# Designs tried in a protein design run: peptides against a protein of PDB entry 2AZE. Part 66

Target 1, 148 residues: chain A of PDB entry 2AZE
Amino acid sequence: AQECQNLEVERQRRLERIKQKQSQLQELILQQIAFKNLVQRNRHAEQQASRPPPPNSVIHLPFIIVNTSKKTVIDCSISNDKFEYLFNFDNTFEIHDDIEVLKRMGMACGLESGSCSAEDLKMARSLVPKALEPYVTEMAQGTVGGVF
Target 2, 101 residues: chain B of PDB entry 2AZE
Amino acid sequence: GRLEGLTQDLRQLQESEQQLDHLMNICTTQLRLLSEDTDSQRLAYVTCQDLRSIADPAEQMVMVIKAPPETQLQAVDSSENFQISLKSKQGPIDVFLCPEE

## One batch from the design tools (peptide; made by RFdiffusion4, then SolubleMPNN)

Design b1_p14_2_s4 (from b1_p14_2, 7 letters changed)
Fold by OpenDDE base, seed 1:
Structure b1_p14_2_s4 (fold): chain B 148 residues (1-148), chain C 101 residues (1-101), chain A 14 residues (1-14)
Amino acid sequence: as target 1 above (148 residues)
Amino acid sequence: as target 2 above (101 residues)
Amino acid sequence: TEFELSGLKVTVIK
């Protein structure tokens, strides 16, 4: 009886660990798709333009963005060496990391929400190694982890 | 019996976890390759148009922050105060505004 | 377009 109870505790621990790893894997897949899709888009754009964009017209990863109303007053204090910044707002703001920006740009093909068209799914599959394609399909269908 | 059933469950879960570990390894490897590829890193950028697509400068000011690794970020968004503090240990922080058209 | 730091009240901390 005690042995079975111990194994049941271990079973639950493993199930939880697997669930966590599934979440981590899904995020990694989304990052891979988003990055590769972004690179592919920009490569094509530069080829069409026959030149790279001006250096100050683009922002390379990594970055974060802060957005607020245009009416928001922002006071910015900067150290001499630019190691320290302090922004004071008179109203609310939002912060987004680069991955979230890429997702909102559609670089993850809607896979993050399971809202993929046939074309989106095709693109997503094409941007991962073959071993990951079945998992991408499961993500699109919302069936990941159904056996646990 | 019950013991045999639980033992079998644990073995199945072990196999499932090993499969996940393998897939994660593949994915992590791909991300490393991207980070080490000079051409990929050169092309890993967004434009003002991209930022406008997610936050319209007609209504929102969009500020971009590029900070060195391990930069400390503190944000307070409450009725008492609204502030963001950044403290870098490895170099200067760059801040940009997406210009209006 | 070009990214720049403008439209902000900047105070230099010494």
Scores: peptide ipSAE 0.042, ipTM 0.893, DockQ to the pose 0.035
Fold by OpenDDE base, seed 4:
Structure b1_p14_2_s4 (fold): chain B 148 residues (1-148), chain C 101 residues (1-101), chain A 14 residues (1-14)
Amino acid sequence: as target 1 above (148 residues)
Amino acid sequence: as target 2 above (101 residues)
Amino acid sequence: TEFELSGLKVTVIK
């Protein structure tokens, strides 16, 4: 019947929406883990050093990075007030946001790529509220995607 | 029947989505708390060593851009043009290079 | 080690 067809369409719509939200949640979890792990690392490091790092030796979040071959020639045009920048490269470049940087640093414990050791998983779980721990486990196992 | 089955499925999906929303709310709350915590923000930084671990300055130049919120970024990466444009409306943009060892 | 802006051709737009 037409009614059943309509409900089937709605079912598919909801499934797609859930899938999108699952992806968003996973990213949020990774961000949380990465941020907290970074803060924890730096806190420990500063305690060991008994001082914070020099101000110009660190970059605080948020930021983005641009990387290119060291051989790439870069021309930079900057407005007087530094509100506008224009970079011209003679070769390809890459742009990464701070979250991607943290992931590559291992701050997300390899959870983002399924390369999560037992120790990594333990760390990841410790950096999220209890309610999120089961989801972290599912992410590590690669079982996220089912409807719960 | 088919109708009853579909109706039940939709109810289950609704419950699943509600649970998902709840988890997302928890997560966003944690991120907000982190952003509002002065000590956490003070400690939310990376070093040159960190950046070198991602892209070795011996082979790659690493540029760091700190821009105010709502800054417009446009990037063109094609065979004919390699360009990044930044335009801020809320303040100056800071650009740094990770030094080579 | 400190971050710096160097090694770039910089043109100031007035």
Scores: peptide ipSAE 0.048, ipTM 0.894, DockQ to the pose 0.035
Fold by OpenDDE base, seed 3:
Structure b1_p14_2_s4 (fold): chain B 148 residues (1-148), chain C 101 residues (1-101), chain A 14 residues (1-14)
Amino acid sequence: as target 1 above (148 residues)
Amino acid sequence: as target 2 above (101 residues)
Amino acid sequence: TEFELSGLKVTVIK
């Protein structure tokens, strides 16, 4: 009885750890797809233009986005060395990291929300190593964790 | 019996976790390679058009913040206070405004 | 279009 209890505790510990790793893996896959898709898009665009974009016309990763109504008044204070910034708004604002921005741009092919078309899924699979393709398929089908 | 069943379950879970670890290692490796590839990093950018697709500057003011690693971001969004504080310890912070046009 | 860097120590943005 005691041995069985010990094994059940261990079983639960392992199940929780697996659950955490599943979430981490899904996020890593989405990041990989989003980054590679972005790079591929930009490479193609530059090839068509036969030149890179002007330096100040693009923002390189990593970055954070802050957006608010155009009617919002913002007071910005910057330290002399630019190490400190203080923004005061008179209304609500939103903050998004670069990964979320890429997802909203469709760079993750809708895989993050399970909204993949056949073409989206094909693109997603093409942007990961072969070993990850089955997991991408499971993510699209909503069957992740079925074997655990 | 119950003991044998639990033992079998643990073996299966061990195998599953090993598979996950392997896949995670592959992902981590790919991301590291991407971060170390100069050409990929050069191409890892968004445009004003991209940002407008998320938040149109005609309706929303869009501000981009590029900060060094470990920069502290404090945000307060309540009816009484709307504030963002940035504090870097590793270098200057750059802030960009996305133009309306 | 081009991004504009915020360079003012104190700036009011609308």
Scores: peptide ipSAE 0.037, ipTM 0.893, DockQ to the pose 0.037
Fold by OpenDDE base, seed 5:
Structure b1_p14_2_s4 (fold): chain B 148 residues (1-148), chain C 101 residues (1-101), chain A 14 residues (1-14)
Amino acid sequence: as target 1 above (148 residues)
Amino acid sequence: as target 2 above (101 residues)
Amino acid sequence: TEFELSGLKVTVIK
């Protein structure tokens, strides 16, 4: 019947929406963990050193990274007011956002790939509100994908 | 029947989505609080050592770009040309080079 | 270690 068919379409629509929200939630959780972990690491490091790092030795979020071979020749043009930049490369380059950098640094505890040690999982859980802990566990196990 | 089954499925999916929305609200709230916390922002930084850990400075050159919100970024990475263009409307853009050592 | 490049108007990196 047409009614049943309409409901089938709606069901599929909702399933896809849920899937999208799951993906968004996972990314948000990873961002939260990575950020909190970074802050925690730096706080501890500064306490250990008894001082903050020199101003020009660190880059604060947010930022993006551009990397290329050291053999790549780069021509950089900057406007006087620094509102405009133009980079010309003679070879390929890569662009990464700060979140990706944090993930590669291990700040997300390997949760992004579902490969967490027991210690990693413990850390990840400690960096989220209690309500999110079950989801973190599922992410670590790679079992996220079902409908609640 | 089929109709009842589908109706039940939709109700269950609605409940599932509501749970997701709840979790997302919690998460977004946490992220907002972090962004508003000045101490957290002060400590939200990476070092050259961090960047070296993800891109070997012996082989890769690493630039860091800090741009104001709404900055336009255009990148072309093809055999014809390799280019990055940045245009800000809300302030200056800062570009940094991570030293090899 | 210190970040550089900022403030340069024209730079050629090789």
Scores: peptide ipSAE 0.040, ipTM 0.893, DockQ to the pose 0.038

Design b1_p14_3_s1 (from b1_p14_3, 6 letters changed)
Fold by OpenDDE base, seed 1:
Structure b1_p14_3_s1 (fold): chain B 148 residues (1-148), chain C 101 residues (1-101), chain A 14 residues (1-14)
Amino acid sequence: as target 1 above (148 residues)
Amino acid sequence: as target 2 above (101 residues)
Amino acid sequence: STTTVKTTTLKRRI
């Protein structure tokens, strides 16, 4: 029947939307954990040093990094007002945003790959509101994927 | 019947999505709180040491780009062209190299 | 060796 078919189409539409939102939520959780963990790390470090780091020694979020071989020649053209940049490389390069950097630093506790130790998972859970803790646990176990 | 079953499925999916939306709202709220907290923002930084730890400083150079919001970034990485272009609408772009050890 | 960066000022907008 056409009516049932219409509802089946709607069902599939909703399932796909839920799947997309699940992915978005996981990324948001990772960002939250990474940011809070970074802040916590730096707070502790500054307390231990009894002073903040020199202003020019740190890079505040947000940022992007580009890495390439030390042998790569880079030609950089800059507008007078520094609103426009053009970089030409003679070899391949990589671009990473700050979130990716934080993940690689371990700030997301390995949760992004489901590679959490018990201590990592404990840390991750401690950095989210209680309502999100079950979801963090599911992420660590790799069991996120079903519909609620 | 089949119609009733599908209708029930849709209601269940609606409830599931509502739960998901609730969790997302909690998460986005936390992120907003972080962005609005001046102390958190002050402490939201990495060091060049952090960057070197992930980029093999022996072989790689690390360039840092600080750009205003809504800056356009275009990158081409092909055999014929290796290029990055940046276009800001809200202010100057800052680029610097992480110092070597 | 160290990466060489040559910086120039644009004569026109990109």
Scores: peptide ipSAE 0.024, ipTM 0.882, DockQ to the pose 0.037
Fold by OpenDDE base, seed 5:
Structure b1_p14_3_s1 (fold): chain B 148 residues (1-148), chain C 101 residues (1-101), chain A 14 residues (1-14)
Amino acid sequence: as target 1 above (148 residues)
Amino acid sequence: as target 2 above (101 residues)
Amino acid sequence: STTTVKTTTLKRRI
């Protein structure tokens, strides 16, 4: 009947919404792990060095990076107040946000690709609240997606 | 029957979504705590060495963009146009090159 | 190889 069809449509809608929320949660978890791991790394490094690095030697989050061939010619136009920039390249470029950089640095412990060693997983679990640990485990195993 | 089955499925999905919402709230809270912790923010940095590890400066030029929140970024990467435009509403944008090692 | 960056100051908004 039409009632059943309506419920089936609603069911599918809810399934899709859940899937979207799962994706969002996974990204949030990865961000949390990456940030905490980065902070932990730097804290340890500064303790080892017995002082923080010079201010101009570090790049604080948030940031974006653009990379291109060293052969690429870049024309940059900047407003007087530096509120506006225009970059023209003569060749292709790549843009990466800070989260992606952290992932590539291994700050997310390989969890982003579901490729974690035992030590990676241990680290990842240690950087989240207990309630999130089971989800981290599922992410590491690549088994996220089930409805719970 | 079919109706009862679908109704039960929807209830189960609702419970599942509630659990997800709960987990998301926990995660969001943790991220907020990190953002509000001054010492954590002080330590939330990468180095040029980090960037070199993911983009070889021998082959690639790495440009860093530091922009205020809500800065608009528009990028075009096509065979006929390679362009990035930035427009800030809240303050100046900083752009600098990562030095080669 | 060397990256060439040309910088121009804008006198009006983009």
Scores: peptide ipSAE 0.027, ipTM 0.882, DockQ to the pose 0.037
Fold by OpenDDE base, seed 3:
Structure b1_p14_3_s1 (fold): chain B 148 residues (1-148), chain C 101 residues (1-101), chain A 14 residues (1-14)
Amino acid sequence: as target 1 above (148 residues)
Amino acid sequence: as target 2 above (101 residues)
Amino acid sequence: STTTVKTTTLKRRI
């Protein structure tokens, strides 16, 4: 009986660990897809334009964005060495990291929400190593979580 | 029996975790390769048009923050206080506005 | 309206 109890505890521990790793893996896959898709898009765009964009016209990763109403008044304090910034707003704001931006741009092919068209899924699969393709499929179907 | 069933479950879970670890290693390797590829990093950018697609500067002001790794970011967004604090230890922070077109 | 940004330079901490 005690041995069974010990094994059940271990089973639960392993299940939780697997769940955590699954979450981490899903995020890693989304990042990989998003980055590769972005790079691919930009490469194609530059090829068509026959030149790279002006250096000051693009924002390289990593970055974050802050958005707020145009009516919002912002008070900004900056240290002389630009190591410290303090922004005071008179109204609410939003913060988004680069990964979220890429997801909203569709760079993760809607996989983050399990809302992939057939074309989206095809793209997503093409942007990961073969070993990850089954997992991408599971993510798209919302069936991740089973024992494999 | 119960013991045999649990033992089998644990073996299956071990195999599953090993497979999961393998997949994670593949992913981390791929991301590392991307980070080390100069051309990929050169192409890892968004445009102001991209940002307008998610936060249209016609209606919203969009501020871009480029900060070194390990920069501390603190944000307060409440009815009484709206504040963002940035503190870098590894270099200067760059902040600029995304213009409206 | 247009967003108004007011900037103040902080002195370096010692």
Scores: peptide ipSAE 0.026, ipTM 0.881, DockQ to the pose 0.035
Fold by OpenDDE base, seed 2:
Structure b1_p14_3_s1 (fold): chain B 148 residues (1-148), chain C 101 residues (1-101), chain A 14 residues (1-14)
Amino acid sequence: as target 1 above (148 residues)
Amino acid sequence: as target 2 above (101 residues)
Amino acid sequence: STTTVKTTTLKRRI
């Protein structure tokens, strides 16, 4: 009886750990797809233009963006060496990292929400190693976890 | 019996976790390769047009922060305090606005 | 540590 209880506790622990790892893997897959898709997009664009964009016209990863109303007043205090910044806003703001930006750009092919067209899914699959393709398919269908 | 069933379940979960770990290793390896590839890093950029497409520049301003790794970011967004604090240990932080056009 | 602080507005770069 006690042994069974101990094993049940262990079972639950393992299930939770697997669940957490599944979430981590999904995020990593999305990052991989987004990065590779972005690179492909830009490579194609530069090939079509036969030149790279002007250096000051692009923002290389990594970055963070902050957005707020144009009416928001922002006070910015900066250290002399620019190691420290303090921003004070008079209204609410949003912060997004580069990965979130890429997702919103569609670079993850809608896989993050399980809203992939056939073409999106095809693209997503093409951007990962073969071993990850089944998992990508499951993500698109919202059926991740069937084997765990 | 129940004990045998639980034991079998645990073995299956172990195998499943090992498979999951394998997939994670594959994925992290790919990300590392991307990070180490000069051409990929050169092409890993967004444009102001990209940001305009997602940030509704008609109503929102977009500020870009380029900070070294391990930079601390603290944000407070409440009715009584709206603040962002950045502290870098490895170098200067660059902050700029994206143009609307 | 911050020894000198300046208040400024953000600049356009791109």
Scores: peptide ipSAE 0.025, ipTM 0.881, DockQ to the pose 0.042

Design b1_p14_3_s2 (from b1_p14_3, 7 letters changed)
Fold by OpenDDE base, seed 1:
Structure b1_p14_3_s2 (fold): chain B 148 residues (1-148), chain C 101 residues (1-101), chain A 14 residues (1-14)
Amino acid sequence: as target 1 above (148 residues)
Amino acid sequence: as target 2 above (101 residues)
Amino acid sequence: STEKVTVKTLKKRI
């Protein structure tokens, strides 16, 4: 039954594609939650202070951070137009994108690691459209993975 | 029979994928709306204090890179080479150091 | 290619 075999191959292909899309969806949800939570935090903070922070005191998204030991020596070469940078380190370094930073800040409410308190889960749910709330709940419970 | 069963499975998977696509569309729409909202973009920032909370400058030097879209970043982190190269085609790159205090 | 390159060395407290 070659036809059945072909369909079984296709079935497996679709299952893998669905799995990939599930991962992508989870990341999109985390990004949405993190961004909205960050904005909400800062809005509240500025309201309490009755003014925005000094422009030079904040880093707007997007950004990348690089961290290394305080003992690391760094040589930097920069083009005159600042279009090109070259950093040479004498020791190891770490690179983190803004999304990872937000996650570590707790902006994704611990949903990324399944370490979501009841309060965090409530916050996470409040930051997504209603249609996504069930998926957020599944993420928090670690039950995402099955084909729905 | 088996053929009919497989055919039905594929139809069900198609419906599942369509639902996923719908949810993903909702997410991307939300993110787009955030990117288009001026107030949200104004408030989409972190502070040096935030960065200290995840990478303490007392122990680690923290550099912040602000680069235009499509900026190429190449990094080598090996025993022989420790290097970061940034190449932008859409504007200047800005690099900041978070203060220790 | 880069016309002018500025080199800066960052020294950290030890």
Scores: peptide ipSAE 0.032, ipTM 0.883, DockQ to the pose 0.032
Fold by OpenDDE base, seed 2:
Structure b1_p14_3_s2 (fold): chain B 148 residues (1-148), chain C 101 residues (1-101), chain A 14 residues (1-14)
Amino acid sequence: as target 1 above (148 residues)
Amino acid sequence: as target 2 above (101 residues)
Amino acid sequence: STEKVTVKTLKKRI
């Protein structure tokens, strides 16, 4: 009766919470893979070059990028202390955070799309602790969504 | 019965959530370790070439925003208004253009 | 008119 109804409500609540946590975990895994892969890439590159890149040639995380047509007119207002910025565009723009940039760079091995090559999957698995490997595999197969 | 079934389901869901929590803890720990590792911090960068690879600089300008944590970004993109607002509470914001090749 | 509003908060992750 009412007791069963209460339990059913709780069941639905838990299912929703689990779903949310699954999404959060997936994003965290992607971030981990992307960061580790980026670091690995740069380490290798610097080793090959036998030197770090010029300081002004790199952008350390975190960052955000905004891109728009070169023809777009941008008006920028900046506070004296540079705590506030206001940009007005005469046309559309795109915003990408650093994680999205890394994903587009392939740093997440295409895992974010649930479709990656065997080699990409191998790389992704190598960048996470063993306990996370099964979940990475499920992400690659697009089979995440079930209850553990 | 129905009650017993629901009770069992809730127990199973609890176990599943606990497993998720465990995995999340592992993952967050790894991310924390990355943030605390000096080499990882030093090597956590992209190049202008990287940015050009995702946004064609021949057609698009790329503006880079470096801001303190908790900086708020608000963007409006419509036929009538195209605006980005940045508000930092912890320090100055740095904005620069990615140089063209 | 249609308007897209995006609000994001920058967070230090590493």
Scores: peptide ipSAE 0.155, ipTM 0.893, DockQ to the pose 0.708
Fold by OpenDDE base, seed 3:
Structure b1_p14_3_s2 (fold): chain B 148 residues (1-148), chain C 101 residues (1-101), chain A 14 residues (1-14)
Amino acid sequence: as target 1 above (148 residues)
Amino acid sequence: as target 2 above (101 residues)
Amino acid sequence: STEKVTVKTLKKRI
């Protein structure tokens, strides 16, 4: 019947929307863990050093990094107000945002790739509210994807 | 029948989505709390050593881009064109090399 | 040759 067909279409739309929200939630959880872990690391390091690091030695979030071979020639043009930049390279480059950098630093405890040790998982769980802990566990086990 | 089954499925999916929305709200709240905490903001940084662990400046140049929110980065990477364009509407953009290069 | 185009928009983080 036409009514059943309409509901099937709606069902599929809702399933796709849920799938998208699951991905968004996972990313948000990873960001939360990474940020809290970073702050915790730096707080401990500064306490051990008994002072903050020199201002020019640190890069505060947010940021983006671009890396390329040291042999790459870069031509840069900048607007008068520095609102616009144009870089031309003679070879390939890589771009990483701050979240990707934090993940590669291990700040997300390997949760992003499902490669958490028992200790990593313990750390990850400790950095989220209780309500999010079950989801963190599912991420570590690779069981996220179904509808709960 | 089929109609009853589909109706039930849609109700269950609605409940599942509401649960996801709730968890997302919790997570975004935590992130906002971090952004509002001045001490957390002060401690939200990486070091040159951190960047070296990702891309060793001995082998590669590391360029850092600091820009206001909503700044757009567009990159083209092909055999014929290697280009990055940055455009900000909220303030000046700062670009610098990793200090330990 | 294929051309890779990447667009990123900076968002407020912390």
Scores: peptide ipSAE 0.159, ipTM 0.895, DockQ to the pose 0.699
Fold by OpenDDE base, seed 5:
Structure b1_p14_3_s2 (fold): chain B 148 residues (1-148), chain C 101 residues (1-101), chain A 14 residues (1-14)
Amino acid sequence: as target 1 above (148 residues)
Amino acid sequence: as target 2 above (101 residues)
Amino acid sequence: STEKVTVKTLKKRI
């Protein structure tokens, strides 16, 4: 009886670990798709323009975005070596990391929310190795969660 | 019996986890390849137009933070405190507004 | 009042 209980505890532990790994895998897939899609978009755009954009017109990854109302007053304190920044706002703000920005741009093909069109899904599948395609399909259908 | 059933379940879960690990390794490898490809790094950028799709600079001020890896951002957002703290250990932090804003 | 605290760490991914 005690042996069975021990195994049941272990079972639950493993189930939770698998769930965590599933989440991690999904995020890794989304990042891969988003990055590759971004790169190909920009490559194509530069080819069409026959030149890269001016250096000061683009923001390379990684980055963080902070947005707030234009009316928001911001006080900034910067260390001499610029290793430390302190911003004080008089109103609320939003923070977005680069991955979130890419997702909102559609670089993850809507896979992050399971809102893929047929073309979106096709694109997503084309940006991952064959071994990952079934998982991408499951993500698009919202059927990820089962154990293999 | 119960013991046999649980044992079998654990074996199946182990196999499932191994598959996940395999897939994760594939993903990690792909991401590493991207990070090691100089052309991909050069092309890994967004534009101010892209940022406008997230937060319209006509209504919102968009501040961009470029910092070395492992830079920590701490934000407080409450009725009394609206604050962002940045601390880098590897180099200077660059903060700017989108030039097209 | 309660405060919402968010912590993010920049990681090199590319």
Scores: peptide ipSAE 0.169, ipTM 0.895, DockQ to the pose 0.734

